# Ledger of designs, part 33: peptides against a protein of PDB entry 2V3S

Target 1, 95 residues: chain A of PDB entry 2V3S
Amino acid sequence: PISLVLRLRNSKKELNDIRFEFTPGRDTAEGVSQELISAGLVDGRDLVIVAANLQKIVEEPQSNRSVTFKLASGVEGSDIPDDGKLIGFAQLSIS

## One batch from the design tools (peptide; made by RFdiffusion4, then SolubleMPNN)

Design b2_p15_2_s4 (from b2_p15_2, 5 letters changed)
Fold by OpenDDE base, seed 5:
Structure b2_p15_2_s4 (fold): chain B 95 residues (1-95), chain A 15 residues (1-15)
Amino acid sequence: as target 1 above (95 residues)
Amino acid sequence: GARFTQEITDSMRLV
């Protein structure tokens, strides 16, 4: 399995490192993204972007060691998006 | 076990 970390801020603006494994052939990017949403760890509005980037990282983990992407849930917030601080952005990386 | 394990690593403070 592929060991991954999803790093994103919770509703209290705390940065949460979420570790999980992804097994190609058993897991799908959309399926795991839905699990993240069901667990309350990802906003439902971010399904598409999380799934797309999860797919990107698991299909070529040797080339895509880390991907940072803008969240749909963050665009309407009062905070200015910042990929360095992961404000309105999330990061997926290989452990 | 649970699929996801979590760790808070930073707390953002806005000025």
Scores: peptide ipSAE 0.671, ipTM 0.875, DockQ to the pose 0.196
Fold by OpenDDE base, seed 1:
Structure b2_p15_2_s4 (fold): chain B 95 residues (1-95), chain A 15 residues (1-15)
Amino acid sequence: as target 1 above (95 residues)
Amino acid sequence: GARFTQEITDSMRLV
């Protein structure tokens, strides 16, 4: 399995490192993204973008060691998006 | 075990 970390801010603006495994052929990017949402770890509005980037990183984990992407939920938030501080952005990386 | 494990590593909260 592929060991991954999803780094994104929670509702208290704390940066949460979420570690999980992804098994190609058993797991799907959309399925795991839905699990993240069901667990309250990802906003439902971010299903598409999280799934797309999860798919990207698991396709070639040796080449795509880290991907940072803009969250749909962050666009309408009160804070100005900032990829360096992961405000309105999330990061997926290989553990 | 649980699929997801979590750790808070940074905070933007003003203290």
Scores: peptide ipSAE 0.671, ipTM 0.875, DockQ to the pose 0.208
Fold by OpenDDE base, seed 3:
Structure b2_p15_2_s4 (fold): chain B 95 residues (1-95), chain A 15 residues (1-15)
Amino acid sequence: as target 1 above (95 residues)
Amino acid sequence: GARFTQEITDSMRLV
């Protein structure tokens, strides 16, 4: 399996590193993204973006070691999006 | 059995 870390801020503005494994052929990017949402770890509005970037990293994990992407849920927030601080952005990386 | 493990590594809250 592929060991991954999803890094994103929670509602308390705390940066949360979420570690999980992805098994190609058993898991799908959309399926795991839905699990993240069901667990309350990802906003439902971010399904498409998380799934797209999860697919990107798992299809070529040796070359795509890290991807940072803008969250749909962050656009309407009070904080100005910032990829360096992961405000309105999330990061997926290979563990 | 739990798929996800979590760790808080930073905070923007002012103290």
Scores: peptide ipSAE 0.671, ipTM 0.875, DockQ to the pose 0.208
Fold by OpenDDE base, seed 4:
Structure b2_p15_2_s4 (fold): chain B 95 residues (1-95), chain A 15 residues (1-15)
Amino acid sequence: as target 1 above (95 residues)
Amino acid sequence: GARFTQEITDSMRLV
């Protein structure tokens, strides 16, 4: 399995490192993204973008060691999006 | 077991 970390801010603006494994051929990017949402770890509005980037990193984990992407849930938030601080952005990386 | 484990590593709030 591929060991991954999803780093993103929770509702209290705390940066949360979420570690999980992804098994190609058994897991799907959309399926795991749905699990993240069901667990309350990802906003439902971010299903598409999380799944897309999860798919990207698991397809070529050696080349895509880290990907940072803009969250749909952060677009209309009160805070200005900032990829460096992961405000309105999330990061997936290989553990 | 649980699929996800979590760790808070930063906060924008003043502690």
Scores: peptide ipSAE 0.670, ipTM 0.875, DockQ to the pose 0.212

Design b2_p15_3_s1 (from b2_p15_3, 7 letters changed)
Fold by OpenDDE base, seed 3:
Structure b2_p15_3_s1 (fold): chain B 95 residues (1-95), chain A 15 residues (1-15)
Amino acid sequence: as target 1 above (95 residues)
Amino acid sequence: AKQIEFLGNGKWREL
């Protein structure tokens, strides 16, 4: 399996590193993303963007060691999005 | 950052 970390801020704006595994051929990017949402670790509005970037990183884990992407849930927030601070952004990386 | 291990099936734990 591929060991991954999803770094993003929770509702209290605190950074969380969510470690999880992805097994190609068994897991799907959308399926895992849905599980993360069901667990309350990802906002449901971010299903599409998380799944898309998860798919991207697991397709080429050797070359895509890290991807940072804008969250849909962050666009309507009061805080100004900032990819460096992961405000309105999340990061997926290979462990 | 807070470390969380996702165990699957909607379950997780804080490390």
Scores: peptide ipSAE 0.791, ipTM 0.965, DockQ to the pose 0.971
Fold by OpenDDE base, seed 2:
Structure b2_p15_3_s1 (fold): chain B 95 residues (1-95), chain A 15 residues (1-15)
Amino acid sequence: as target 1 above (95 residues)
Amino acid sequence: AKQIEFLGNGKWREL
């Protein structure tokens, strides 16, 4: 399996590193993203963007060691998005 | 950052 870390801020604006595994051929990017949402670790509005970037990193894990992307929930929030501080952004990386 | 391990099946734990 591929060991991944999803770094993003929770509802209290605190940074969380969410460690999880992805097994190609068994797991799907959308399926894992839905599980993270169901667990309350990802905002439901971010299903599409999280799944898209998860798919990107697991397709080429050796080339894509880290991807940072804009969250839909961040755009709709009160804070100004900032990729450097991961405000309105999340980061997926290979562990 | 707070370390969280996703255990699957909608379960997770804080490390």
Scores: peptide ipSAE 0.791, ipTM 0.965, DockQ to the pose 0.954
Fold by OpenDDE base, seed 5:
Order: structure tokens, then C-alpha cells, then sequence
Structure b2_p15_3_s1 (fold): chain B 95 residues (1-95), chain A 15 residues (1-15)
């Protein structure tokens, strides 16, 4: 399996590193993303963007060691989105 | 950052 970390801020603006595994041929990017949402770790509005970037990183994990992407849930937040600070952004990386 | 292990089936734990 591929060991991954999803780094993003919770509702209190605290960074979380969510570690999980992805097994190609068994798991799907959409399915894992839905599970993360069901666990309350990802905002439901971010299903599409999380799944898209998860697919990107697992299709070529040797080349795509890290991907940072804008969250739909962060667009209307009070804080200005910032990819460096992961405000309104999340990061997926190979563990 | 807080370390969280996702266990699947909507469950997780803090490390």
C-alpha cells in the first residue's frame, strides 16, 4: 500500500496530519475521500478536490511526492487563502 | 501538527 499524509487545518485552524493508506486496485480516490469526510476529517464540500488530488498522487507516487490544493470550504472563510500556511489549502504527501 | 491515523470505516485515532 501507499502511505500518505493529508495535512490540513481543522475548524480551530490547527494543523492536522492525517495518515492513511491507499492500495491501488482495491481503493479508489473517490472512496477514500468519502471515508475521510464521513470521519469528519474533511469537509464534504471538498470531496471533488481531495479525490482529484489523491488520484494524482497515487497514480505516480514516485514523481508526485507532494501536492497542495485549494479547498472549496476555504474560499468563503474569513481568512485569506494561503498555500504556504495551508489556510484554505490542504497538502497530500507520500509518507 | 496533530498526528491522526485514519483507520477507515469513518474511524480515526490520535497518535
Amino acid sequence: as target 1 above (95 residues)
Amino acid sequence: AKQIEFLGNGKWREL
Scores: peptide ipSAE 0.792, ipTM 0.965, DockQ to the pose 0.977
Fold by OpenDDE base, seed 4:
Structure b2_p15_3_s1 (fold): chain B 95 residues (1-95), chain A 15 residues (1-15)
Amino acid sequence: as target 1 above (95 residues)
Amino acid sequence: AKQIEFLGNGKWREL
Protein backbone atom coordinates (compact mmCIF):
# COMPACT_ATOMS: atom_id res chain seq x y z
CA PRO B 1 0.00 0.00 0.00
CA ILE B 2 0.92 3.66 -0.45
CA SER B 3 1.45 5.56 2.81
CA LEU B 4 0.08 9.10 2.63
CA VAL B 5 -0.26 12.17 4.82
CA LEU B 6 -3.01 14.75 4.42
CA ARG B 7 -2.05 17.98 6.19
CA LEU B 8 -4.82 20.50 6.82
CA ARG B 9 -6.21 22.75 9.54
CA ASN B 10 -9.08 21.67 11.78
CA SER B 11 -11.99 23.83 12.97
CA LYS B 12 -9.68 25.37 15.58
CA LYS B 13 -7.21 26.33 12.84
CA GLU B 14 -4.68 23.81 14.17
CA LEU B 15 -2.62 21.75 11.72
CA ASN B 16 -3.42 18.05 11.57
CA ASP B 17 -1.35 15.40 9.83
CA ILE B 18 -3.75 12.64 8.83
CA ARG B 19 -1.87 9.46 8.00
CA PHE B 20 -3.61 6.82 5.91
CA GLU B 21 -2.90 4.04 3.44
CA PHE B 22 -4.08 3.64 -0.12
CA THR B 23 -4.07 0.29 -1.90
CA PRO B 24 -4.30 0.56 -5.68
CA GLY B 25 -6.87 -1.78 -7.16
CA ARG B 26 -8.78 -2.01 -3.88
CA ASP B 27 -9.27 1.61 -2.84
CA THR B 28 -10.57 4.50 -4.93
CA ALA B 29 -9.71 8.16 -4.49
CA GLU B 30 -13.36 9.10 -4.13
CA GLY B 31 -14.06 6.25 -1.73
CA VAL B 32 -11.22 7.12 0.62
CA SER B 33 -12.15 10.80 0.46
CA GLN B 34 -15.73 9.98 1.40
CA GLU B 35 -14.50 7.96 4.38
CA LEU B 36 -12.36 10.86 5.57
CA ILE B 37 -15.43 13.10 5.35
CA SER B 38 -17.62 10.59 7.19
CA ALA B 39 -15.01 10.44 9.95
CA GLY B 40 -15.17 14.23 10.33
CA LEU B 41 -11.57 14.72 9.22
CA VAL B 42 -12.39 16.48 5.94
CA ASP B 43 -15.15 18.97 5.12
CA GLY B 44 -17.82 17.56 2.83
CA ARG B 45 -17.49 20.54 0.51
CA ASP B 46 -13.95 19.41 -0.28
CA LEU B 47 -14.84 15.97 -1.68
CA VAL B 48 -14.12 16.84 -5.30
CA ILE B 49 -10.78 18.59 -4.79
CA VAL B 50 -9.45 16.05 -2.28
CA ALA B 51 -10.43 13.12 -4.49
CA ALA B 52 -8.89 14.73 -7.58
CA ASN B 53 -5.56 15.37 -5.88
CA LEU B 54 -5.52 11.99 -4.17
CA GLN B 55 -6.01 10.38 -7.58
CA LYS B 56 -3.16 12.46 -8.99
CA ILE B 57 -0.67 11.47 -6.30
CA VAL B 58 -1.49 7.74 -6.30
CA GLU B 59 -1.22 7.53 -10.10
CA GLU B 60 2.48 8.39 -9.97
CA PRO B 61 3.63 8.35 -6.34
CA GLN B 62 7.31 8.30 -7.31
CA SER B 63 6.96 11.53 -9.29
CA ASN B 64 4.22 13.29 -7.32
CA ARG B 65 5.69 13.32 -3.83
CA SER B 66 3.61 16.29 -2.68
CA VAL B 67 0.61 18.28 -3.93
CA THR B 68 -0.93 21.42 -2.41
CA PHE B 69 -4.44 22.47 -3.38
CA LYS B 70 -7.13 25.02 -2.58
CA LEU B 71 -10.08 23.92 -0.45
CA ALA B 72 -13.64 24.86 -1.31
CA SER B 73 -14.38 25.14 2.41
CA GLY B 74 -11.72 27.84 2.79
CA VAL B 75 -12.92 30.24 0.11
CA GLU B 76 -15.57 31.99 2.20
CA GLY B 77 -13.85 31.58 5.54
CA SER B 78 -12.83 34.39 7.83
CA ASP B 79 -9.14 33.96 7.04
CA ILE B 80 -7.47 34.91 3.77
CA PRO B 81 -6.31 31.80 1.89
CA ASP B 82 -2.56 31.20 2.01
CA ASP B 83 -0.88 28.15 0.47
CA GLY B 84 2.33 28.64 2.45
CA LYS B 85 0.50 28.57 5.79
CA LEU B 86 -2.09 26.04 4.58
CA ILE B 87 -4.95 28.44 5.27
CA GLY B 88 -7.74 27.45 2.92
CA PHE B 89 -5.31 24.94 1.42
CA ALA B 90 -4.38 21.33 2.13
CA GLN B 91 -1.34 19.25 1.28
CA LEU B 92 -1.09 15.59 0.31
CA SER B 93 2.30 13.91 0.46
CA ILE B 94 3.89 10.49 0.25
CA SER B 95 5.06 9.35 3.69
CA ALA A 1 1.05 19.32 13.89
CA LYS A 2 -1.35 16.90 15.56
CA GLN A 3 -0.73 13.36 14.34
CA ILE A 4 -3.80 11.34 13.39
CA GLU A 5 -3.85 7.84 11.98
CA PHE A 6 -6.89 6.99 9.90
CA LEU A 7 -7.62 3.29 10.17
CA GLY A 8 -10.51 3.11 7.73
CA ASN A 9 -14.13 2.21 8.30
CA GLY A 10 -14.65 5.61 9.89
CA LYS A 11 -12.12 4.96 12.65
CA TRP A 12 -9.07 7.01 13.56
CA ARG A 13 -6.71 7.52 16.49
CA GLU A 14 -4.46 10.27 17.74
CA LEU A 15 -0.77 9.38 17.93
Scores: peptide ipSAE 0.790, ipTM 0.965, DockQ to the pose 0.916

Design b2_p15_3_s2 (from b2_p15_3, 8 letters changed)
Fold by OpenDDE base, seed 3:
Structure b2_p15_3_s2 (fold): chain B 95 residues (1-95), chain A 15 residues (1-15)
Amino acid sequence: as target 1 above (95 residues)
Amino acid sequence: ARQILFLGNGKWKEL
């Protein structure tokens, strides 16, 4: 299995790391993303973008060691999105 | 069924 870390800010704007495994051939990017949403770890509006980037990283984990992507939920926030600070952005990386 | 771990206060815990 592939060990992943999802880094994103919570409602208090604190950075959190979430670890989980992905098994190719058994798991799907959309399925795992839905699990993260159901657990309250990802905003439901971000299903598409999280699934797309999860798919990207698990397709070539040796080449795509880290992906940073803009959240749909972050666009309507009070803070201006910033990929360097992970404001309105999340990051997936290989653990 | 999936194990998901959260890092808080420098410690990993299962959600």
Scores: peptide ipSAE 0.459, ipTM 0.893, DockQ to the pose 0.145
Fold by OpenDDE base, seed 4:
Structure b2_p15_3_s2 (fold): chain B 95 residues (1-95), chain A 15 residues (1-15)
Amino acid sequence: as target 1 above (95 residues)
Amino acid sequence: ARQILFLGNGKWKEL
């Protein structure tokens, strides 16, 4: 299995790290993303972008050690998106 | 159910 870390800000704007495993051939990017949403860790509006980037990183984990992506839930938030500060952005990385 | 861990106080714990 591939060990992953999802870094994103919670409702209090604090950075949190979420660790989980992904098993190619058994798990799907969309399925795991839906699990993260069901657990309250990801906003439902971010299903598509999280799944797309999860798919990207698990396809080539040796090359794609980290991916940072814009969240749909952050576009209309109170803060201006900033990839360097992970405001309106999240990061997936290989543990 | 999938194990999902949260980093707090420098320690990973299961949610």
Scores: peptide ipSAE 0.458, ipTM 0.893, DockQ to the pose 0.143
Fold by OpenDDE base, seed 5:
Structure b2_p15_3_s2 (fold): chain B 95 residues (1-95), chain A 15 residues (1-15)
Amino acid sequence: as target 1 above (95 residues)
Amino acid sequence: ARQILFLGNGKWKEL
């Protein structure tokens, strides 16, 4: 399995790391993303973008060691999106 | 259920 870390800010704007495994051939990017949403770790509005980037990182782990992506839930927030600070952005990386 | 771990205070905890 592929060991992944999802880095994103919580409702208090604190940066957190979430670790989980992805098994190619058994797991799907959308399925795992839905699990993250069900666990309250990802906003439901971000299903599409999280699944797309999870798919990207697991299909070529050697080439895509880290992906940072804009969250739909952060676009109209009070804070200006910033990929460097992960404001309105999240990051997936290979452990 | 999938094991999901949270990093807090330098320690990984299962959610």
Scores: peptide ipSAE 0.455, ipTM 0.893, DockQ to the pose 0.145
Fold by OpenDDE base, seed 1:
Structure b2_p15_3_s2 (fold): chain B 95 residues (1-95), chain A 15 residues (1-15)
Amino acid sequence: as target 1 above (95 residues)
Amino acid sequence: ARQILFLGNGKWKEL
């Protein structure tokens, strides 16, 4: 399995790391993303973008060690998106 | 159920 870390800010704007495994052939990017949403770790509005980037990183985990992407939920927020500070952005990385 | 871990205080905690 592929060990991944999802880094994103919680409702208090605190940066958190969420670790989980992805098994190719058993898991799907959308399925795992939905699990993260169900666990309250990802905003439901971000299903598509999280799934897309999860798919990207698990396709080539040796090459794609980290991917940073804009959250749909962040665009509508009051804070200005900033990929460096992960404001309105999240990051997936290989553990 | 999938094991999901949360990093807090430098330690991983299962959710």
Scores: peptide ipSAE 0.457, ipTM 0.893, DockQ to the pose 0.160

Design b2_p15_3_s3 (from b2_p15_3, 8 letters changed)
Fold by OpenDDE base, seed 2:
Structure b2_p15_3_s3 (fold): chain B 95 residues (1-95), chain A 15 residues (1-15)
Amino acid sequence: as target 1 above (95 residues)
Amino acid sequence: AKQIKFLGNGKWEEL
C-alpha cells in the first residue's frame, strides 16, 4: 500500500496531518475521499478536489511526492486563501 | 501539526 499524509486545517484552523494508506486496485480516490469526509476529517464540499489530487498522487507516486491544492471550502470561507500557510489549501504527500 | 491516523471505515485516532 501507499502511505500518505493529508495536511489541512480543521474547523478550529489547526493543522492536522492525517495519515492513511491507499492500495491501488482495491481503493479508489473518490472512495477514500468519501471516507475522509464521513469521518469528519475533510469538508464535504472538497470531495472533488481531494479526490482529483489523491488520484494524481497515487497514479504516479514516484513523480508526485507532494501536491498542494485549493479547497472549495476555503473559497467559501471568510479567510483569504494562502497556500504557504495552508489556509484554504491542503497538501497531500507520500509518507 | 496534530497527528491523526485514519483507520478506515470512518474511524481515526490521534497519535
Scores: peptide ipSAE 0.786, ipTM 0.964, DockQ to the pose 0.958
Fold by OpenDDE base, seed 4:
Structure b2_p15_3_s3 (fold): chain B 95 residues (1-95), chain A 15 residues (1-15)
Amino acid sequence: as target 1 above (95 residues)
Amino acid sequence: AKQIKFLGNGKWEEL
């Protein structure tokens, strides 16, 4: 399996590193993303963007070691989005 | 950062 880390801020704006595994052929990007949402680790509004970037990284994990992307849940938040501080952004990387 | 291990099936643990 591919070992991944999803770094994003929780509801208290604290950084969390969510480690999980992805097995190609068994898991799907959308399925894993839905599970993360159901567990309360990802905002439901971010299903599409998380799944898209998860698919991208697992397709070529040797080349795509890290991807940073804008969250839909961060657009209308109180804080101004900032990719460097991961405010309104998340980072997905190979462990 | 807080370290979380997602185990699937809605289960996770703090490392």
Scores: peptide ipSAE 0.784, ipTM 0.964, DockQ to the pose 0.934
Fold by OpenDDE base, seed 5:
Structure b2_p15_3_s3 (fold): chain B 95 residues (1-95), chain A 15 residues (1-15)
Amino acid sequence: as target 1 above (95 residues)
Amino acid sequence: AKQIKFLGNGKWEEL
């Protein structure tokens, strides 16, 4: 399996590193993303963007060691989005 | 950052 870390801020704007595994052929990017949402770890509005970037990283994990992407849920937030600070952004990385 | 292990099936635990 591929060991991954999803880094994003919680409702208190604190960074969380969410570790999980992805097994190609068994898991799907959308399926895992849906489960992260069901666990309350990802905002439901971010299903599409999380799934898309999860697919990107697992299809070429040797080349795509890290991907940072803008969250749909962050657009409506009070803070200005910032990819460097992961405000309104999340990051997927190979563990 | 706070470390979380996602276990699947909508469950997770703090590390």
Scores: peptide ipSAE 0.787, ipTM 0.964, DockQ to the pose 0.959
Fold by OpenDDE base, seed 1:
Structure b2_p15_3_s3 (fold): chain B 95 residues (1-95), chain A 15 residues (1-15)
Amino acid sequence: as target 1 above (95 residues)
Amino acid sequence: AKQIKFLGNGKWEEL
């Protein structure tokens, strides 16, 4: 399996590193993303963007070591999005 | 950052 880390801020704006595994052929990007949402670790509004970037990193894990992307949930927030501080952004990386 | 291990099936734990 591919060991991944999803770094993003929780509802209290605290950075969390969410470690999880992805097994190609068994798991799907959308399926894992839905589980993360069900667990309360990802905002439901971010299903599409998380799944898209998860798919991107798992299809070429040796080349795509890290991807940072804008969250839909962050756009409507009061805080100004900032990819460097991961405000309104999340980061997926190979563990 | 807080370290969280996602266990699947909607479960996770803090490391």
Scores: peptide ipSAE 0.787, ipTM 0.964, DockQ to the pose 0.977

Design b2_p15_3_s4 (from b2_p15_3, 8 letters changed)
Fold by OpenDDE base, seed 2:
Structure b2_p15_3_s4 (fold): chain B 95 residues (1-95), chain A 15 residues (1-15)
Amino acid sequence: as target 1 above (95 residues)
Amino acid sequence: AKQIEFLGNGKYREL
């Protein structure tokens, strides 16, 4: 399996590192993303962007060691998005 | 950052 970390801010704006495994051929990017949302770890509005970037990193984990992407929930929030501070952005990386 | 381990099936553990 591929060991991954999803770094993003929770509702209190605190950074969380969410560790999880992804097994190609068994897991799907959309399925795992839906589970993260069901667990309350990801905003439901971010399903599409999280799934897209998860797919990107798992299809070529050797080339895509880390990806940072803009969250839909961040755009709709009051804070100005900032990729450096991961405000309105999340980061997926290979452990 | 706070460490969270996602256990699957909608469950996770805070470390």
Scores: peptide ipSAE 0.789, ipTM 0.964, DockQ to the pose 0.968
Fold by OpenDDE base, seed 4:
Structure b2_p15_3_s4 (fold): chain B 95 residues (1-95), chain A 15 residues (1-15)
Amino acid sequence: as target 1 above (95 residues)
Amino acid sequence: AKQIEFLGNGKYREL
């Protein structure tokens, strides 16, 4: 399996590193993303963008070691989005 | 950063 880390801020604006495994052929990007949402670890509004970037990284994990992307849930938040501080952004990386 | 292990099936644990 591919070992991944999803880094994003929780409701208290604290950084969380969510470690999980992805097995190609068994898991799907959308399925894993839905489970993360069901667990309360990802905002439901971010299903599409998380799934898209998860698919990207697992397709070529040797080349795509890290991807940073804008969250839909962060657009109308109180804080100004900032990819460097992961405000309104999340990061997926190979562990 | 806080470390969380996602176990699947909607379950996780804090490390």
Scores: peptide ipSAE 0.788, ipTM 0.964, DockQ to the pose 0.953
Fold by OpenDDE base, seed 5:
Structure b2_p15_3_s4 (fold): chain B 95 residues (1-95), chain A 15 residues (1-15)
Amino acid sequence: as target 1 above (95 residues)
Amino acid sequence: AKQIEFLGNGKYREL
């Protein structure tokens, strides 16, 4: 399996590192993303963008060690989005 | 950052 970390801020703007495994052929990017949402770890509005970037990183994990992407949920936030600070952004990385 | 282990099936564990 591929060991991954999803880093994003919670409702208190604190960073969480969410570790999980992805097994190609068994898991799907959308399926795992839906489960992250069901767990309350990802905002439901971010299903599409999380799934797309999860697919990107798992298709070539040796080349795509890290991907940072803008969250749909972050657009409505009071803070200005910032990819460096992961404000309105999340990051997927190979563990 | 706070460490969380996602277990699947909508469940996770805080480390």
Scores: peptide ipSAE 0.789, ipTM 0.964, DockQ to the pose 0.953
Fold by OpenDDE base, seed 1:
Formats: structure tokens, sequence, C-alpha cells
Structure b2_p15_3_s4 (fold): chain B 95 residues (1-95), chain A 15 residues (1-15)
């Protein structure tokens, strides 16, 4: 399996590193993303973007060691998005 | 950052 870390801020704006595994052929990017949402770790509005970037990193994990992407939930927030501070952004990386 | 292990099936553990 591929060991991944999803770094993003929780509702209290605290950075969390969410470690999880992805097994190609068994797991799907959308399926795992939906489970993260069900667990309350990802905002439901971010299903599409999380799934898209998860798919990107797992299809070429040796090349795509890290991807940072804008969250839909962050766009509508009061805070100004900032990829460096992961405000309105999340980061997926190979563990 | 706070460390969280996602266990699947909608479950996770805080480390």
Amino acid sequence: as target 1 above (95 residues)
Amino acid sequence: AKQIEFLGNGKYREL
C-alpha cells in the first residue's frame, strides 16, 4: 500500500496530519475521500478536489511526492487563502 | 501538527 499524509487545518484552524494507506486496485480516490468526509476529517464540499488530487498522487507516487491544492471550503471562508500556511489549502504527500 | 491515523471505515485515532 501507499502511505500518505493529508495535512490540513481542522475547524479550529489547527494543522492536522492525517496518515492513511491507499491500496491501488482495492481503494479508489473517491471512496477514500468519502470516508475521510464521513469521519469528519474533510469537509464535504471538498470531495471533488481531494479525490482529484488523491488520484493524481497515487497514480505516480514516485514522481508526485507532494501536491498542494485549494479547498472549496476555504474559498468561502473569512480567512484569506494561503498555500504556504495551508489556509484554504490542503497538502497530500507520500509518507 | 497534530497526528491522526485514519483507520478506514470512517474511523480514526489521534496520536
Scores: peptide ipSAE 0.789, ipTM 0.964, DockQ to the pose 0.957

Design b2_p15_4_s1 (from b2_p15_4, 8 letters changed)
Fold by OpenDDE base, seed 1:
Structure b2_p15_4_s1 (fold): chain B 95 residues (1-95), chain A 15 residues (1-15)
Amino acid sequence: as target 1 above (95 residues)
Amino acid sequence: SARAERLRELGKLLN
């Protein structure tokens, strides 16, 4: 399995690392993304973008060691999006 | 789900 870390801010705007495994052929990017949403760790509005980037990193984990992407949930928030601070952005990385 | 429960347990604050 591929060991991954999702780094993003929680509802208190605190940075969290969420560790999980992805098994190609058993897991799907959309399925795991739905589980992240079910766990309350990802906003439901971010299903598409999380799934797309999860797919990107797991299809070539040796080349795509880290991906940072803009969250749909962050666009309409009060805070200005900032990829460096992961405000309105999340990061997936290989651990 | 089982994965969802594990995911919640594997969250780590970085502050």
Scores: peptide ipSAE 0.177, ipTM 0.794, DockQ to the pose 0.346
Fold by OpenDDE base, seed 5:
Structure b2_p15_4_s1 (fold): chain B 95 residues (1-95), chain A 15 residues (1-15)
Amino acid sequence: as target 1 above (95 residues)
Amino acid sequence: SARAERLRELGKLLN
């Protein structure tokens, strides 16, 4: 399986790393993303973007060691989105 | 799933 880390800010704006495995052929990007949402770790509005980027990283894990993407849930926030600070952005990376 | 369960527990910890 592929060991991944999802880095994103919680409701207190604190960075957190969420570790999980992805098994090609058994797991789907959308399925795992839905699990992250169900667990309250990802906003439901971010299903599409998380799934798309999860798919990207798992299909070419050696080429895409890290992907950072804009969250739909962060667009309307009070803070200005910043990919470097992961404000309104999340990051998926290979462990 | 087992993963979902683990994630939920982690979520409870982080929130």
Scores: peptide ipSAE 0.152, ipTM 0.769, DockQ to the pose 0.818
Fold by OpenDDE base, seed 3:
Structure b2_p15_4_s1 (fold): chain B 95 residues (1-95), chain A 15 residues (1-15)
Amino acid sequence: as target 1 above (95 residues)
Amino acid sequence: SARAERLRELGKLLN
């Protein structure tokens, strides 16, 4: 399995790392993304973007060691999106 | 799901 970390800010704007495994052939990017949402770790509005980037990283994990992407849930927030600070952005990386 | 339950306990606060 592929060991991954999802880094994003919680509702208190605190950075958190969520560690999980992805098994190609058994798991799907959309399925795991839905589980992240069900766990309350990802906003439901971000299903598409999380799934797309999870697919990107697991299809070529040796080449795509980290991907940072803009969250739909962060666009309408009061804070200006910033990929360096992960404000309105999240990051997936290989452990 | 089993993974979802585990995920709720695996969040690590960084700051």
Scores: peptide ipSAE 0.178, ipTM 0.791, DockQ to the pose 0.361
Fold by OpenDDE base, seed 4:
Structure b2_p15_4_s1 (fold): chain B 95 residues (1-95), chain A 15 residues (1-15)
Amino acid sequence: as target 1 above (95 residues)
Amino acid sequence: SARAERLRELGKLLN
């Protein structure tokens, strides 16, 4: 399995690393993303962007060691999005 | 799923 880390800010705006495994052929990017949402770790509005980037990283984990992407849930928030601070952005990386 | 349960546990720990 591929060992991944999802880095994003929680409801308290604290930066957290969420570790999980992805098994090609058994897991799907959308399925795992839905599990992240069901666990309350990802906003439901971010299903599409999380799944797209998860798919990207698991397709070529040796080439795509890290991907940072803009969250749909971050655009209407009070904080200005910032990829460097992961405000309104999340990051997936290979552990 | 087993992973979903583990993720929920991790979420509780990190929040």
Scores: peptide ipSAE 0.159, ipTM 0.777, DockQ to the pose 0.676

